# Peptides against a protein of PDB entry 4N78, part 65

Target 1, 186 residues: chain A of PDB entry 4N78
Amino acid sequence: HFQVICRLLGYQGIAVVMEELLKVVKSLLQGTILQYVKTLMEVMPKICRLPRHEYGSPGILEFFHHQLKDIVEYAELKTVCFQNLREVGNAILFCLLIEQSLSLEEVCDLLHAAPFQNILPRVHVKEGERLDAKMKRLESKYAPLHLVPLIERLGTPQQIAIAREGDLLTKERLCCGLSMFEVILT
Target 2, 155 residues: chain B of PDB entry 4N78
Amino acid sequence: MAELQMLLEEEIPGGRRALFDSYTNLERVADYCENNYIQSADKQRALEETKAYTTQSLASVAYLINTLANNVLQMLDIQASQLRRMESSINHISQTVDIHKEKVARREIGILTTNKNTSRTHKIIAPANLERPVRYIRKPIDYTILDDIGHGVKW

## One batch from the design tools (peptide; made by RFdiffusion4, then SolubleMPNN)

Design b1_p12_8_s1 (from b1_p12_8, 4 letters changed)
Fold by OpenDDE base, seed 4:
Structure b1_p12_8_s1 (fold): chain B 186 residues (1-186), chain C 155 residues (1-155), chain A 12 residues (1-12)
Amino acid sequence: as target 1 above (186 residues)
Amino acid sequence: as target 2 above (155 residues)
Amino acid sequence: DKFIEKMLEYLE
């Protein structure tokens, strides 16, 4: 599903969706979640010492339950705050999955474009074969497919310009060094 | 453009008219030849004259058809060339627009990106000793191992 | 062109 979404939206559509999601997340974080966190901080016990281990796990649990009773019983925390946190979490996950899907699509595009851009795959050399010979053979095989040199030779100046720009755009992908998810986490 | 216009407006219509006129003239010649043959005391001479007229008429028609055909072919070639030029122009514009749109889209999404922290993952220095690729023995994935993790509906 | 020339010669 995310792959299809990435294909349908493209860079522009993804950008718009991400921006809107960021706005939603920001509004949730700075609005309702912040308010609840502030309230929780106010009702949080100022001094919560670790009970002695002698009370055992049940006693320790009861102690914390008692100390946090007001927080646990805060109905709006479960219904509103946790829901908002889920929404934020879902938004983050959505962004992550979109980025991953986009990266996969970009990698596929790069791989498909590679023969046309004089980008040779790593050649696995079997024992006894010369790497140089295989690379040379591969270069010779794909040399006629080099788009920019071909158009530079046969095309009009306008076509050459377009081909160069297209080549650059094809080579420069987000997956090569950019992350959207890191921005979302900031 | 002037050549195409001349072909469309003058040469081809003119050629068609000439062929039509030729048809009418051929009918007259045929009538003449028939009457001449019937009225002539020397039928052999009349026949030879008819043959001459027939040959001349055929040659004339062939010439007219050839001229018209060549004009039509020339017209089509010019039109084909014009279409190719238009196609090239349209393609150029389309590609320019697409590149522009892509650049805009990339700028927009670029605002939402930061450089990947390439954690210097230690260059996995390929151990010099290529450990023999352990033949991936497809051990059947025992999916039963996952039975305890998820709320699998025990049927 | 040769055909046309031949036809023209015949018409002359």
Scores: peptide ipSAE 0.017, ipTM 0.726, DockQ to the pose 0.012
Fold by OpenDDE base, seed 3:
Structure b1_p12_8_s1 (fold): chain B 186 residues (1-186), chain C 155 residues (1-155), chain A 12 residues (1-12)
Amino acid sequence: as target 1 above (186 residues)
Amino acid sequence: as target 2 above (155 residues)
Amino acid sequence: DKFIEKMLEYLE
């Protein structure tokens, strides 16, 4: 699903969605969540001493339940605050999954374009074969597929310009060194 | 453009008219040959004359058809060339627009990105034993495995 | 074209 979303939205659509999600998250954090956190801080026991171990686990649990009774009984915490936190969490996860999906698509694009851009994979060398010779053969084999040189030789100046720009755009991808998720976490 | 216009307005219509006129003339020649054969005392001579007219008529029609056909072909070639040029121009514009849109989109999304701190990615130590490239066996994707995945209504 | 030329030659 996320792959399909990435394909449908493209870079621009993804950017818009991410921006809107960030706004929503910001609104939730600065609004409702902050208010509840403040309220919780007010009702939090100022002094909570560790009960003696002699009370056993059940007694200790009851002690803490009693100390936190006001928080536990705060019905809006579960219904509203936790829901908002879930929404924030979902938004973050959404962003993460979108980025991952986008990265996969970009990698696929790079891999598909590689033969046309003189980007050759490192070939496995069997014992006794020279890597250089194999690579040269591979280069020779794929040389006719090099798009930019081909267009430079056969194309019009306009076509050459477009080919160069397209080549650059193909090579430059977010997955090569950029992260959206890190920005979201900040 | 001038050549195409000449073909469309003068040569092709002219050729069509010539063929039409030729049809009318051929009918007259046929009538003449028939009457000549009936009236002539020397049937052999009349026949030879008819053969000559037939040959001439066939040649003339063939010439007219060939000329017209060549003109039509030439017209079509010119038009095809024009269409190809137009297509090329449209494609160029389209590509330029697409590249521009892509650049804009990349700028927009770029604002939402930061450089990946290449933490010391553990050098993927290539396993010493390069597994033999497993021959890509195209296994048909069994989509039935997805039947249990999703909120689809099990009918 | 060759056919037409031949036909024309025959008319000559």
Scores: peptide ipSAE 0.015, ipTM 0.721, DockQ to the pose 0.013
Fold by OpenDDE base, seed 1:
Structure b1_p12_8_s1 (fold): chain B 186 residues (1-186), chain C 155 residues (1-155), chain A 12 residues (1-12)
Amino acid sequence: as target 1 above (186 residues)
Amino acid sequence: as target 2 above (155 residues)
Amino acid sequence: DKFIEKMLEYLE
């Protein structure tokens, strides 16, 4: 699903969605969640000492239940605050999954473009073969597929300009060095 | 453009008119040949003359048709070339717009990105001496070693 | 084209 979304939205659509999600998250964090956290801090016991181990696990649990009774009984916390936290979590996950999906698409694009951009994979060298010789053969084999040089030779100045620009855009992808998710975490 | 205009406005219409005029003339020639054959005492001569006129007329019509056809073909070729040029121009514009849109989109999404901290993967300097993986011989933990340390109630 | 040329020669 995320892959399809990435394909459908493209960079622009993804950017818009991400921006809106960030706004939503910010609104949730600074609004309702912050208010609930403040309220929780107010009702939080000022002094919560560890009960004596002699009370055993059940006694310790009851102790904490008693100390946190006001928090546990705060029904709105469970229904509203946790829901908002879920929404934030979902938004974060959405961003992560979108970025991952986008990265996959970009990698695929890069791989598809590679033969046309003189980007050759490292060939596995069998024992006894020189890597350099194989690479040269490979380069020679794919040389006719190099789009920019081909267009530079055969194309109009306008076509050459477009080809160069397109080549640059094809080579430069977010997955090469940029992360959206890191921005979200920050 | 001038050539196309000339073909469309002058040459092709002119050729069509010429063919029409030729038709009228052919009818006159036919009438002449018929009358000449009827009136001539030397029918063989009249027949030969008719054959000559027929050949000439056919040649003339063939020439006119060929000329007109060539002009039409030339016109079509010019138009086809113009269309191809227009297509090329449109494609160029389209590509330019697409590239621009892509750049804008990339800027927009780029604002939402930060450089991946390539954690300098510490060059795991492979220790030069690949110590042979010492076969982890699971030495059975001799728990008896702990027998002397624990306040175990010697039963 | 050769045929037309021949026909034109006949017209001369």
Scores: peptide ipSAE 0.016, ipTM 0.727, DockQ to the pose 0.011
Fold by OpenDDE base, seed 2:
Structure b1_p12_8_s1 (fold): chain B 186 residues (1-186), chain C 155 residues (1-155), chain A 12 residues (1-12)
Amino acid sequence: as target 1 above (186 residues)
Amino acid sequence: as target 2 above (155 residues)
Amino acid sequence: DKFIEKMLEYLE
């Protein structure tokens, strides 16, 4: 699903969704969640000492239940605060999954474009073969596929410009060094 | 442009008219040959003349058809070339627009990104010396450490 | 002219 969403929205659509989600999260955090946290801090027992172990597990549980009775009985905590926290959590997860899906798509694009951009993978060298010779052979094999040099040789000035820009856009992907999720966490 | 216009307005219509006129002329030639054969005392000579006219007429029609066909083909080739040029121009414009849109989109999403702290994941250099798995010696949990925590009985 | 000549040759 997230892969499909990434394909449908593209960079622009993802940006818009992320911006809106950030606004929502900010609103939830600075608004309702902050208020509930403040309230919880006020009603939190100032001194909560560990009861004696002699009371056993049931007695200790009852003790804490009694100490936290006001918090447990705060109905709005369950209905509103926890719901808001779920929404924030879902938003975070959504952002994470979108970024992961986008990264996968970008990696695939980079891999598909690589032969046309003179980006060759390191080949496995069998025992007795020189890596340099094998790489040179590979470079020679794929040299005719290099798009930009090919268009520079055969294309019009306009085509050359487009090819160069396209090449640059293909190489410069978010997955190469940028993270959206880190921004969300800050 | 001038060549295409000439083909469309003059050469092709002219060729079509010529073919139509040739049809009428062929009918006249046929009538002449028939009458000549009937009236001629020398039927063999009349037949040879008819053969000559037939050959000439067929050659003429063939030439007219060939000329017209070539003109039509030339017209189509010119039009096809024009369409290809237009298509190329449209494609270039489309690509330019797409690139521009992509750049804008990337700027927008870029605002929402930060540099990945490549935490140099220290290559967990596998310590050369595989520290022998320190045999997990289950140290008995000394619960007396907890004796100072809470109301536990100090023994 | 060459076409006519060829056609004439074919008709002979």
Scores: peptide ipSAE 0.015, ipTM 0.727, DockQ to the pose 0.011

Design b1_p12_8_s2 (from b1_p12_8, 5 letters changed)
Fold by OpenDDE base, seed 2:
Parts: sequence; C-alpha cells; structure tokens
Structure b1_p12_8_s2 (fold): chain B 186 residues (1-186), chain C 155 residues (1-155), chain A 12 residues (1-12)
Amino acid sequence: as target 1 above (186 residues)
Amino acid sequence: as target 2 above (155 residues)
Amino acid sequence: DRFIESMLEMLR
C-alpha cells in the first residue's frame, strides 16, 4: 500500500502530505497533549515511595492503584489523551513507512538506471581472475548503453541538455543522503 | 514547404486531370481503330496499326499512373517528415516541462529532509576469520540466576 | 524509362 501511495503521489504529493501531517502532529502535541501532561503532572503524587516487598505483588499493585486512583479515574485521559497519542504514533509510523517505501523505489530506479549511467556492480572474481580485467570487460560491454555520451555524440543540443539534466535528476535521489524521518523526530 | 505545395496544388491535380483526359483520348483511339479496321481493304495492316496504337496507349497510361503515384508517395514522405519533426518538438517541450516539475517537486520535498547522520559506522571489518556460525545451542534459561536479584522469597 | 521498358516487354 505504501509503495502504491508513493508512486501515486510522487515527490510533490508526499511533501504535501508530510507537511500536513507535521502540522497535525504539532497541533496535537502543543495543544491537547501538552494540556493533559500538565494536568497529569499536577495530579501526580509528589511522593511515590516503593512499598515494602512484604506486601507481596498484590499489595504493591493495590498500593500503586490507590496512589494513581485520580489518574486512573480521569476518563478524559483514556478517551482523549490516549487517542491523540495514537494519532501521533500513527503519523510517525506513516512517515516512517512512506520514507522506507520511497527509498525502496528510489533504489530500484537507481538500479535500473545504473547500466545507462556507467554505474557497474562489483563483479565477483573467481580465484585466478583479475578484477581489473573483468571490470574492463564489463565496462566495454555496457559502454554502448551510456546514455549521456551517446546523446552527446548523436543528439541535438537540446537533447543533450535534457539528457544531462535527466541524468543528474536520476542520480540525485533522497535515499542517497537525505532523511525525512529524522526531520519528523526533531 | 514549396515542394509540398506544388505537389498538392499542381502536380497531383494535374496528374489526375491527365488521366481523365487520357481516358477520353483512349476512347477516341478505340473508335478510330474500329472504323479503320472495318473500312480497310487490308485487314492485316489495319490490325497491325491497332496493335501499335494499343501499345502506345497502354504505355502512356502506365507512365501517367507511375508519375502520379510517385508524386503521391513524395507528398506522403514530406508529410511524414513534417509530422516527425513536430512530434520531436512536442516531445522536447514535454520533457522540459517534466524536468522542471520534477525540480520543483524535489525542492519542496527537500525542505522536509535533513542529512542522514551517517554515523561512521566503523566498517564492520568482516573478521578475517569467518567464525563458523556457532550453532545456536539452546541453553535452557536458568531462572535460578534471578533468585538472588530482587526481594524474591528465599525458599 | 525502366518502367516503360518493362511495360513494352510485357506487351511483347
């Protein structure tokens, strides 16, 4: 699903969605959640000492239940605050999954473009073969597929310009060094 | 452009008219040959003359058809070339627009990105000695180890 | 000219 969303929205659509999500998250955090946190801090027992182990697990549970009774009985905490936290959590997860999906798509694009951009994988060298010789053979094999040099040789000035720009755009992907999720966490 | 115009306005219509005129002329020739054969005392000579006229007429028509066909083909080739040029131009414009849109989109999403802290993860230098995958030996969890940790009931 | 020649040959 996230892959489909990424394909459908593209960079622009993803940007818009992310911006809106950030606004929502900000609103939730600075608004409702902050208010509840402040309230909880006020209601929180100032002194919460560990009960003696002699009370056993049930007694300890009852002790904490009693101390936190006011918090537990705060109905709005469960219905509103936790819901808002879920929404924030979902937003974070959404952003993460979108970024991951986008990265996968970008990697696939890069891999597909690689033969045309003179980006060759490292070849496994069997014992006794020179890596350099294999790489040279591989380079020679794919040399005719190099798009930009080919167009520079055969194309019009306009085509050359487009090819160069296209090549650059293909190489410069977000997955190469940029993270959206890190921005969201900050 | 001038060549295409000449083909469309002069050569092709002219060729069509010539064929039409040829049809009329052929009819006249046929009538002449028929009458000549009927009136001639020497039927053999009249027949030979008819053969000659027939051959000439066929050759003339063939030439006219060939000329017209070539002109039409030439016209089509010119038009095809023009269409290809137009297509190329449209494609270039389209590509330029797409590139521009992509750049804009990338700028927009770029604002929402930060540089990946590539923590110099120490090149996990694969230990030279590929430690043999230690067979996961399920050691039973000895829970007694935790007996001394915490306020558990010492039995 | 070749076309005409071919036609003439066909009539022969």
Scores: peptide ipSAE 0.007, ipTM 0.748, DockQ to the pose 0.012
Fold by OpenDDE base, seed 1:
Structure b1_p12_8_s2 (fold): chain B 186 residues (1-186), chain C 155 residues (1-155), chain A 12 residues (1-12)
Amino acid sequence: as target 1 above (186 residues)
Amino acid sequence: as target 2 above (155 residues)
Amino acid sequence: DRFIESMLEMLR
């Protein structure tokens, strides 16, 4: 699903969605969640010391239940605050999955473009063969597929410009060094 | 452009007119041949003349049709070439626009990105001394360590 | 004959 979304939205659509999600998350964090956290901080016992282990697990539980009674009974905390936290969590996960899916698509694009951009995979060298010789042979084999040089030789100035720009856009992908998710976490 | 215009405005219309005129001329030739045959004392000669005129007339018409057809074909070829050029131009514009849109989109999404912290994978230098797997001796959790921290009733 | 020749020339 996320792959399809990435393909459908493209960079622009993804950017818009991410921006809106960030706004929503910010709104939730700075609004409702912050308010609940403040309220919780106010209601939180100023001094909550651990009871002695001698009271056993039931006694300790009862102690904390008593100390946190006001918090536990705060029904809105469970329904509203936790829901908002879930929404934030979902938003974060969504962003993560979108980025991952986008990265996969970009990698696929890069791989598909590679033969046309003089990017060749390292060839497995059998024992006794020189890697350099094999790579040179491979380069020679795929040389006719190099798009930019071909267009430079055969194309009009306009076509050359377009080809160069296209080549650059193809090479420069987000997955090569940029992260959206890191921005979301900050 | 000049050639196409000449074909459209002069050659093709002219060819059509010539064909129309040839129709009228053929009718006159037919009338002449008929009358000549009727009036001629030598019917065989008249017939041979008629055959000659018929052959010549047909050849002339065929030539006119061929010329006109060739002009039309030439016109179509020129138009097709123009359309191809136009298509090419449109494609170039389209590609330029697409590239621009892509650049804009990338800028927009780029604002939402930061450099990946290449966590320098600290080469986990395998400690030279393989610390012997310290047998996990389950030390019983001494809960008494926390005895001083709690409000417990000192018995 | 001249008339026919002229007509034939027009057909050329």
Scores: peptide ipSAE 0.013, ipTM 0.744, DockQ to the pose 0.007; fails the geometry check
Fold by OpenDDE base, seed 4:
Structure b1_p12_8_s2 (fold): chain B 186 residues (1-186), chain C 155 residues (1-155), chain A 12 residues (1-12)
Amino acid sequence: as target 1 above (186 residues)
Amino acid sequence: as target 2 above (155 residues)
Amino acid sequence: DRFIESMLEMLR
C-alpha cells in the first residue's frame, strides 16, 4: 500500500501529506497531550524511590502500581491521552513507512537508470580475473547506452538541455543522503 | 505551407474534376465509336479506329489517376511531416513542464528533509561479563496484547 | 512517361 501511495502521490503529494501530518502531530502534542502531561506531572508522587531489589519484579510492580494508582485509574488518560499518543505514533509510523517505500522506489529508479548514466556496478572479481579488464568490458558494453553523450552528439540544443536536466534529476534522489523521518522526530 | 495549400485547394480538386470530365468525354467517344462502327461500310477500319481511341482514352485516364495519386501521396507526406514536427514540439514542451514540476516537487519535499546523520553506529561493545546463559524458558507470546496497539480508531 | 509506356505495352 505504501509503495502505491508513493507512486501515486509523487514527491509533491508526499510533501503535502507529510506537512499536514506534521501539523496534526504538532497540534496533538502541543494541545491535548501537553495538557495531560502537565496534569500528570502535578499529580505525580513527589517522592518515588526505587524499591529494594529484594522485593522482586512482582513486588516492584505492585509498589509502582500503588504509587500510581490514581493516575492509572484516571479514565481520561486512557480514552483521550493514550488515544492521542496512538495517533501520534501512527503518524510517525506512517511517515517512516512512506520514507522507506519512497527509498525503495528511488533505489529502483537509480538501478534502472544506471546503465544509461555510466554508473557501473561494483564488479565482483572472481579469483584470477583482472578487475580492470572486467571493468573495461563492462564500460564498453554499456557505452552505447549513455544517454547524455548520445544526445549531445545527435540532439538539438534544447534536447541536450533536457537530457542533462533529466540526467541530473535521475541521479539526485532523497535516498542518497536525505531523511524526512529525522525531521519529523525533530 | 504554400505547397500543401496548393495541393489541397488546387491540384487535387483539379485532378478530381479532370477525371470527372474524362468520364464524360469517354462516354462521348464510346458513343461515337459505336455509331461509327454501325454506319461504316469498312468495319475493319472502324474497329481499328475504335482501338486507337480506346488506347488513347485508357492512357489519358491512367495519366490522370497517376497524377492525382502522386499529388495525394505528396499531400500525405507533407501532412505527416507536419504532424511529426508538431509532435516533437509538444513532446519538448511536455518534457520541459515535467522537469519543472519535478524540480518544484523536489524543493518542496526537500524542505522536509535533513541530511542523514550517519550516526556512528556505536560499536556494540560486547558486554565484558557474558551473563550466564539464562535458560530460555519459551513463554508463549500472547499476541492479543498487541491487538489494541496501533489502531487509531476510537472504539 | 514510363507509366504511360507501361500501360500502352499492356494494351498490345
Scores: peptide ipSAE 0.006, ipTM 0.745, DockQ to the pose 0.012
Fold by OpenDDE base, seed 3:
Structure b1_p12_8_s2 (fold): chain B 186 residues (1-186), chain C 155 residues (1-155), chain A 12 residues (1-12)
Amino acid sequence: as target 1 above (186 residues)
Amino acid sequence: as target 2 above (155 residues)
Amino acid sequence: DRFIESMLEMLR
C-alpha cells in the first residue's frame, strides 16, 4: 500500500502529505497532549519512594497502584490522551514507511537506469581472468545503450538538453543521501 | 507548404478531372469503334483499329491513374511528415514541462529532508570471495506450509 | 463476336 501511495503521489504529493501530518502532530503535541501532560504532572506524587522489598511483589504493586490511583482512574487519559498518542505514533510510522517505500522505489529506478547511464556492476572474475578485461568487454557491450552520449551524437540541441537534465534527475535521488524521517523526529 | 498546396489544389483535382474526362472520351472511342466495325466492309481492319484504340486508351488511363496515385502518395507523405514534426514539438514541450514539474517537486520534498548522518558504520567489507551468483530458481511458494500456523478454522 | 463485345464493354 505504501508503495502504491508513493507512486501515486510522487515527490510533490508526499511532501504535501508530510507537511500536513507534521502540522497535525504539532497540533496534537502542543495542544491536547501537552495539557494532559501538565495535568498528569500536577497529580503525580511528589514523593514516590521505593517500598521495601519486604513487602514482596504484590505489596509493591499495590503500593504503586495506590500512589498512581488518581492517574489510573483518570478516564480521559485512556480515551483522549492515549488516543492522541496513538495518532501521533501512527503518523510517525506512516512517515517512516513512506520513506522506506520511496527509497525502494528510487533504488529500483536507479537500477533500471544504470545500464543507460554507464553504471555497470562489478562482474565476477573466474580464476585466470582479468577483471579489467571483463569490465572492458562489458562496457563495450553496453556502450550503445548510453543515452546521453547517443543523444549528443544524434539528437537536436533541445533533445540533448532534455537528455542531460533527465540524466541528472535520474541520478539524483533522495535515497542517495537524504532522510525525511530524521527531520520528522526533530 | 507550397508543394502540398499545389498537390491539394491543383495536381490532385486536376488528375481527378482528367480521369473523369478520360471516361467520357473512352465512351466516345467505344462508340466510334462499334460504329466503325459495323459499317466497315473490311472487318479485319476495323478490328485492328479497335485494338489499337483499346491499347492506347488503356495506356492512357493507366498513366493517369499512376500519376494521380503518385501525387496522392506524395501528399500523404508530406502530411505525415508535418504530423511528425508537430508530434515532436508537442513531445518536446511536454518533456520540458515534466522536467520542470519534477524539479519543483524535488525542491519541495527537499525541504523536508536532512543529510543522512553516515554514522561510521563499519564499511561492509565485501567478502573477498564474492559468492558465485546462485542462479535464482523461482520455487513456487507452497502456501500449505502456513495451513497449520494460526487460528484458522479447520473445516 | 463475343470477344469484340467484351472489349467494347470494357471500354464503356
Scores: peptide ipSAE 0.017, ipTM 0.738, DockQ to the pose 0.009

